# Designs tried in a protein design run: peptides against a protein of PDB entry 7PB4. Part 1

No score or structure here was measured in a lab: all are predicted.

Target 1, 105 residues: chain A of PDB entry 7PB4
Amino acid sequence: KMLNIKEYKEKLLSTLGEFLEDHFPLPDRSVKKKKKNIQESSVNLITLHEMLEILINRLFDVPHDPYVKISDSFWPPYVELLLRNGIALRHPEDPTRIRLEAFHQ
Target 2, 218 residues: chain B of PDB entry 7PB4
Amino acid sequence: DALQMAVGYFEKGPIKASQNKDKTLEKHLKTVENVAWKNGLASEEIDILLNIALSGKFGNAVNTRILKCMIPATVISEDSVVKAVSWLCVGKCSGSTKVLFYRWLVAMFDFIDRKEQINLLYGFFFASLQDDALCPYVCHLLYLLTKKENVKPFRVRKLLDLQAKMGMQPHLQALLSLYKFFAPALISVSLPVRKKIYFKNSENLWKTALLAVKQRNR
Structure headers, positions and changes below count from the first letter of each chain, unless a header shows other numbers.
Peptide ipSAE is a variant of ipSAE made for these designs: the mean of its two directions, with the distance scale d0 fixed at 1.0 Angstrom where the peptide's residues are scored. Compare it only between designs on the same protein; published cut-offs may not carry over.
A fold fails the geometry check if it doesn't show the stated peptide or something in it is severely misdrawn.

## One batch from the design tools (peptide)

Design b1_p8_1 (made by RFdiffusion4)
Fold by OpenDDE base, seed 2:
Structure b1_p8_1 (fold): chain B 105 residues (1-105), chain C 218 residues (1-218), chain A 8 residues (1-8)
Amino acid sequence: as target 1 above (105 residues)
Amino acid sequence: as target 2 above (218 residues)
Amino acid sequence: VLYQMVEE
């Protein structure tokens, strides 16, 4: 049973990876490092794929608290995309936490 | 100059010690407004001010006024738009500010220097169609952005579902017609042949300013 | 929903 879940997870992540790379590429934040002291929040954004991987992993690793805290690496448009499509749900009491919905059914 | 001082004020934020914070803010805001409506703003000024307007650094009234005066002298940087979109979901801007931003984005679309990164945000914009307040403007934006590669079966289904929910809205029909143009096999339904694409352009807050920008850049 | 998005 656990092996099948891992294989399913890997297959899901692989299939999603290709889809997400094609349809939801991360906007290239390659702003050339010109030296101006703009507090460019140097926060490395993660891909939508990586975001989903984190959510899936949390669900499997901590099923009793499957919520992930939204970090600065989470690009807000991706978070909104997941929420609006019913892929993720926001924690009812903590808007900074989200969980994967698709696996709770 | 006065504009640089005003932009610098918004960038640095209000100095805690000033007794006349509101008067100073209003002075700088009026300076930005006056220059923007008369001459337009440089791309760098728009980059700074647009980011500030959507970041929630200031109150909604101030943010709305800043956003309303995001009029380019020549071009808007695509990067500024991408950064602006990143703020839309942080929850610090009001629903009215989101609507205003999409209206602005549609109005200023031709003045954006590049579209490649904005096109990558297609899925995000498409997801915003479910918001009834945004839907008309998002349809217009998507109409401007849509390429053949964006027309996918799941998006067609979502648009048809929206049509079933909302009825035959002119903005939705315009987008569906474009989708049918790119992928006729995905849309089996007969769409009414509309000779004129209708988007809510009648309330373009920037119409006069945009005409002036186009005249200066000819 | 993800599966539906992937199967489509």
Scores: peptide ipSAE 0.017, ipTM 0.540, DockQ to the pose 0.122
Fold by OpenDDE base, seed 5:
Structure b1_p8_1 (fold): chain B 105 residues (1-105), chain C 218 residues (1-218), chain A 8 residues (1-8)
Amino acid sequence: as target 1 above (105 residues)
Amino acid sequence: as target 2 above (218 residues)
Amino acid sequence: VLYQMVEE
């Protein structure tokens, strides 16, 4: 049973990966290092695929608290995309935490 | 320069010690407004002020006034738009400010220096079609951005579902007509041949300013 | 929605 779940997870992530990369790529931060002191927080943004992987892993690893804290690596458009499409939900008491919804229905 | 002082004030935020915070804010806001409407703003000034307007650093009234004066002297940086879209998604911006932003984006579309990164945001804009307040303006934006490669079966289905829900809206029909042009096989529905594409006049707020910008850049 | 995105 656990092997089938892992395989299913991998297949789902693989299939989603190509689609998400094609339709929802990260913007090329051609941060031309113009020297201006805007501390553009050098935070490496993760892909939507990686974000989903984190959410799925949390659901499987900690099913009683499946919420993930939104980090600086989470691109806000991705968070909004997941929320608007009902793929993720915010924690009712902590808007900085989200969980995967699609697998709970 | 008075403009640099004003931009610097908004960037750094109000100094806690100023007894006349509201008067100082109004002074700097009027300075930005005056320069923007008279001469336009530099791309760097727009980059700073646009982010401030959408970040929720100031109240909605101030943010609205800043956004209304995001008039370019020459060009708007594509990077500023990408950053702005990210701020819209953080949820600190009011619904009215979001609408105003999309109106601004449509109105200023031709003044954006590049479209490559904005085109990558196509899917995010498309996802905003479900917002009834944004839908007319997002349809207009998508009409400007849509390429053949963006016309996918799932997007066609979503547009048709949206039409079924809200009826035959002029802005939605315009976008569907463009989709049918690029991919006629995906849209079996006979669309009325509308000779005139009708979108809400998003540019009306900036019409005079945009004419002045075009005259200066000729 | 995810399934609809994957089946296409």
Scores: peptide ipSAE 0.028, ipTM 0.839, DockQ to the pose 0.123; fails the geometry check
Fold by OpenDDE base, seed 3:
Structure b1_p8_1 (fold): chain B 105 residues (1-105), chain C 218 residues (1-218), chain A 8 residues (1-8)
Amino acid sequence: as target 1 above (105 residues)
Amino acid sequence: as target 2 above (218 residues)
Amino acid sequence: VLYQMVEE
């Protein structure tokens, strides 16, 4: 049972990865650190794939508290995309936390 | 400063106690409009007001007026545009506000300081091509944003399907021609060689203001 | 759902 869940998870993530790579360009990590002193908080934004992976992993690893805290690495448009389409839900009491919606019901 | 008071009013929202809420709103809105059209707005003021216009905090009429006066003094922050697109995703704004936003985005495109994050929103903009009201303006925006890496087989198929549905629209032809330039192997269809690219004049609402901004920044 | 979202 656990092996099938891991394999299913990997297949799901792989399929989503291929889809997201085709539809959403990966942010080129190669933004060269030009040294200009302005504290542009170079918040490394994560991909939509990485965001989904975090949410899926949290659901499997901590099913009793499947919520992930929204960090500065979470690009707001991606967060809103997930929420709008019912892929994720905000915590009812803490809007800074989101979980993957269990589509199994 | 009258502008700071006006921006602060929109940011904080109406104070409960004033019986003349509408008069106060109108006064502050006129202040923003007057400064924006005369001098342009600072990037910080645009950030605040653009967010307000798309958040659904005020009615559609107010949001429309705010959005129409989002004229930069110098530059628009890319972050402001990203936040604005996030609000479009929430869906609290009217269809007319969405159209106006895309028109604004096309008109102000050259004044946006950076394009890296906006380019990452390519997929979101491309999805909006299915909206018949947005399609002409989205095609123009995509024409400005499209790089070789954005030209994918599935996007070509979608554009050809849209062409089959809507006919040979000038804005769609312009985008398809650009796609063919980047990836000729993906587009087997003979496109008419158009000497001129024709988009709807999105700039018409801001033409005078944009000329003034360009003159001040020379 | 994501596929539908991008296809839609």
Scores: peptide ipSAE 0.026, ipTM 0.745, DockQ to the pose 0.144; fails the geometry check
Fold by OpenDDE base, seed 4:
Structure b1_p8_1 (fold): chain B 105 residues (1-105), chain C 218 residues (1-218), chain A 8 residues (1-8)
Amino acid sequence: as target 1 above (105 residues)
Amino acid sequence: as target 2 above (218 residues)
Amino acid sequence: VLYQMVEE
C-alpha cells in the first residue's frame, strides 16, 4: 500500500513537472522596479512545481495538518493561481497557510 | 432501495391520497437521516434533497431536518450549491434555514468538487454581509472564497462600515485581515493581530459526520 | 484543471 502511494506521488509530480515547466515559468527577475530603500531580500522564488511538491509532501507527511505556511519564496500569483483553480485551499484560521485540495477523496 | 424511495418521495411530493401523510413523511425523513449520518449521501441525492430543502416545498421543520442531513459520501456537486443559492434569492426559505445553509456551506466547503461557479457568486455572498444573523457565516465563507481580484475599494469600504456598525467582530477581523493580505494599500487601518480562532469551529453541527466522511475517504 | 489554467 505505501509503495503504491509513493509511486503514484512520483508519477503525479513527474507529469505535473513537465507541464508546469513549459507553461508556468518563474517570472524573470528583471522587473526590479528601483524603489531604492527596500532591501531586495534576494528571496529565491520557487517554481510552481516546487510549490505543488511542498503541498503534496505536506499532505502525505502530515495528513492531520496538511497546511503549508506561505513563505517569501512563494510567488503571490502562483498562490492565487492555485487558490483560484481550487488546487489549494486557505486555512480557515490563518490566511498565511494553504493546503492541497484533495480532489479524489 | 429504502433511500431511493425516500428521495423519490421528497422529489415527487406527498401522494395526495395517503391518510397517514405525516407518518410517511417521518419514515422517509428518518431513512434519509439514518443513511446520511452513517454513510453519507451520493452527490445526486444531495442535489435533489438540497434543492427541496430550500425550495419551500415543505415546512421549515422538515427543511431544517433535510438540510442537517446533507452529508456527502464523497463529494458535493458545485451545481447543487449554485442551485441552492438561487433558491436563497427567491426567498421562500426562513431566516433560520438561510443561516443553516451558510453554516452547511462552510462546513462542507472542502467536499465541493469545483469552486469556479461558486467564486462567481462572490458578490451575492458579499451582499449578504448586511444581515446580522448571516454575517458571521458569510464572513467565514468569504474568507474561504476571497481572491485578490475580489478585494476592491468599495468592498473594503463596506467592511469598514460594517465594523463601525457592529464593532470589532472576530469574523469581520478575519476577513479584513485577509483583505489586507491581498491589498495592503486599500486598508490603512492597523488590524489587531489576533492569534485566536476567528471562526468558532466548536459549534459545527456536522463535526462528527465530517470526521467520518474524511475517514471513509482516506 | 491545469489546462484550464493555461487558457486563462
Scores: peptide ipSAE 0.010, ipTM 0.373, DockQ to the pose 0.116

Design b1_p8_1_s1 (made by RFdiffusion4, then SolubleMPNN; from b1_p8_1, 5 letters changed)
Fold by OpenDDE base, seed 5:
Structure b1_p8_1_s1 (fold): chain B 105 residues (1-105), chain C 218 residues (1-218), chain A 8 residues (1-8)
Amino acid sequence: as target 1 above (105 residues)
Amino acid sequence: as target 2 above (218 residues)
Amino acid sequence: MLRLMIEQ
């Protein structure tokens, strides 16, 4: 049973990764930061694939608390994409936490 | 260049300390509008401004005005469109802005440099059919994007369900007719032979500008 | 959506 879950997880991540890498590029940070001193915290945004991987991993690793805290590395458009499409849900009491929605129901 | 200064203003956002924020904003907005309608915008300028219009950085009125002047000088980058679609998912965009975006996307479709990544967003656009305000424009977009491989049984069922809900809408019939063309076995329903495909005229807002763009690029 | 994404 556990092997099938791991294989399913890997297959899901692989299938999603190929799709998401091609379709949801990170916002091009290549806008030349003219050196103005605004310490815009160069928070490295993660890919949508990486975001999903984090959510999937949390669901499997901590099924009783499958919520992930939204970090500054989470591009807001991706978070909202996941939420609007029913891929993720916000924690009912903490809007800064999201979980993967169980697709198998 | 006045345009570069205007684009740079929108990119950096309003400087908190400026006493004349509204006048400065209006000045730069008018600069962008004037250049866009007269000459069109470069792909790089559209990339920046389109993202700004959909990010929720400015108010709905400003975003609407920016989006209305997203007129290309030559081409629109597919990457800009993909980024824009990602912003539509964030929910900070008003319903009216979403409608305007889909109208824009249909109107500017031929000016987008590539369609490969946009075609991969087919499922995302298809999911937007359930929004009654978006449905006419999404049907038109899907009509432009649909390939044989996109015609799946579950999508056929969804379209038929939509038809049952909202009636025989011209835009929905056009899309169903295309689906039947690609996969006649999936659509047993007799569709009326419409000689003319009818979509809402999404390009009306940009008709004059698009004619000018086509004339300059000939 | 995931189903829609996987079926693409």
Scores: peptide ipSAE 0.022, ipTM 0.642, DockQ to the pose 0.185
Fold by OpenDDE base, seed 1:
Structure b1_p8_1_s1 (fold): chain B 105 residues (1-105), chain C 218 residues (1-218), chain A 8 residues (1-8)
Amino acid sequence: as target 1 above (105 residues)
Amino acid sequence: as target 2 above (218 residues)
Amino acid sequence: MLRLMIEQ
């Protein structure tokens, strides 16, 4: 049972990875190093694929609390994309937490 | 000097010690408005002020006024637009601000220095089509952005589904017609041959200002 | 969307 879930997860992530890379690439932050002291906090943004992987992993690892806290690495457009398409849901009491929507119900 | 002081005020925020915060705010806002409508703003000024308008740092009335005066002197940086789109998704701006931003983005589209990164946001803009308030303006934006590579079967299906829900909207028909032009095999439905493409509010708030900017840059 | 992503 666990092997089948893992394989399914890997297949899902692989299939999604190709699609997401093609259709939802991260904008390149042209960090032109102009020396001005704007500590633009170089927050490393994760890919939409990585975001989904985190959400899927959380659902499988902690099914009783499948929510992930939105970090600074979560690009806001991706969060909004997931929410608008019903792929993810916000926690009803904590809008900083999101979960993968259980598509199989 | 006055404009730099005004921009600096919005960037740093109100100094705690000012007894008349509202008067100071209004003074700086009027300074920005006056310069923007007369001469336009530098790309750096737009970068700062656009982010402020969408960050939720100030109230909706202030944000709306700032956004309305985001008129370029020459160009708008693509990076400013990408950052702005990010702010729209943080949820700190009102729905009216989002609508105004998309109207602004369509109006200012030709003044954006490059489109490579904005084109990467195509999928995000496309996902916003389901918002009834945004849909007319998003269709117009997508009409400007769409390339052959963006026309995919799943997007065609989504547009047809939207048409089934919302009816035959002129802005949606315009986008579908463009999709059919790029990928006729994906769209089997007959689209009405419209001689003119009409988007909602084709007369944008900035028409007069943009004409003046174009005249100064000739 | 996920269904659409999986079916492609």
Scores: peptide ipSAE 0.024, ipTM 0.785, DockQ to the pose 0.153
Fold by OpenDDE base, seed 3:
Structure b1_p8_1_s1 (fold): chain B 105 residues (1-105), chain C 218 residues (1-218), chain A 8 residues (1-8)
Amino acid sequence: as target 1 above (105 residues)
Amino acid sequence: as target 2 above (218 residues)
Amino acid sequence: MLRLMIEQ
């Protein structure tokens, strides 16, 4: 049973990864190497695939508290995309936390 | 420079101690408006002010006025647009501000210096089609952005579903027509040959300003 | 969306 879940998870992530890379690539922040002063928060944004992986892992690893805290690495458009499509839900009391919606219903 | 002082005011935010906060705000806002409509704004000024308008730092009325005067002197930086889209998703701007932004983005599209990064946001814009208030403007934006590589079976299905829900909207028909042009095998539905411009350009709030910008840059 | 992604 656990092996089947892991395999399913990996297959899901792989299939989603290809789709998400093709259709929701991160914008290249790399252009602003040159000018010194603006505190461009050097926060490395994660891919939508990585974001989903984090959410899925949290659901499996901590099913009683499946919420992930939104970090600065979470690109806001991706968060909004997940929420708008019902893929993720915000914590009812803490809008900085999101969970994967259980698709099994 | 009065414009630099005005931009600096919006960047730093309102000074807590001034009893005349509203008068000072109005003065600086009028300065920005006057320069923008007369001469246009530099790309750096647009970068700063556009981010402010979408960050939720000020009230909706102020944000709306700032966004309405985001008129370029020459070009708009693609990076400014990418940042702006990021702010739209933080949820601190009103629905009306989002609509205005998409209208602005369509109106200013030709003045954006590069399109490579904006094209990467195609999927995000496409996902916004489900918002009834945004849909007409998003269709217009997508019409400008769509390349052959963006035309996928799942997007065709979504557009057809939207058409089934909303009816034969001119903006949806325009986008579907473009999709059919790039991928005729994916769209079996007969689209009416509309000879007319799918998007009403007559409602562009910036039409006069953009004509002036084009004349200055010739 | 996810279903469409999985069925593709």
Scores: peptide ipSAE 0.023, ipTM 0.778, DockQ to the pose 0.149
Fold by OpenDDE base, seed 4:
Structure b1_p8_1_s1 (fold): chain B 105 residues (1-105), chain C 218 residues (1-218), chain A 8 residues (1-8)
Amino acid sequence: as target 1 above (105 residues)
Amino acid sequence: as target 2 above (218 residues)
Amino acid sequence: MLRLMIEQ
């Protein structure tokens, strides 16, 4: 049973990965390091695939608290995409936390 | 320079201790407006001010006024647009600000220096079609961005579903017609041959300014 | 959306 869940997870992530890479690639931040001191925190943005992987992993690893804290590595458009499409839900009391919606249907 | 001081004010934000915060804000806002409408703004100034307008740093009224004066002297940086889209999704801007941004983006589309990164945002724009307030402007934007590679079966289905829900909207028909042009096999439905594509005139807010920009850059 | 992603 656990092997089947892992395999399903991997297949899901693989299938989603290809789709997401094709349709929702990260914009290339031309990090032209021009010296201006604006602390644009060089936070490396993660892919939508990686974001989903985090959410899926959290759901499986901690099913009683499946929420993930939105980090600076989470590109806001991706968060919005997940929320708008019902793939993720915000924590009712903490808008900085999101969970994967259980696709029970 | 008065403009540099104004931009710097918006960038740094209101100093808490100023008794005349509103007067100072208005002064700097008028400075930006005057320069923008007269001469246009440099790409760097647009980069700063556009991000500020969408960041939620100021109130909706101020953000609206800033967006309305995002008129380029020459070009708009694609990077500024990408950053702006990021801010749009943070949820700190109003629905009206989002609409105004898409109107601006369509109006200023030809002045954006590059489109490669904006094209990568195609999926995000497409996902925004479900917002009834944004839909007309997003359709127009997608009409400008759509390449053959963007025309996928799932997107065709989504557009047809939207048409079923919203009816035969001119902006949706325009986009569907373009999709059919690129991928006729994906759209079996006969689309009315519209001789004229009608989008909401997003440019109307900037028509005079854009004409002036085009004349200066000739 | 996930269903649409999986049915591709």
Scores: peptide ipSAE 0.024, ipTM 0.779, DockQ to the pose 0.124

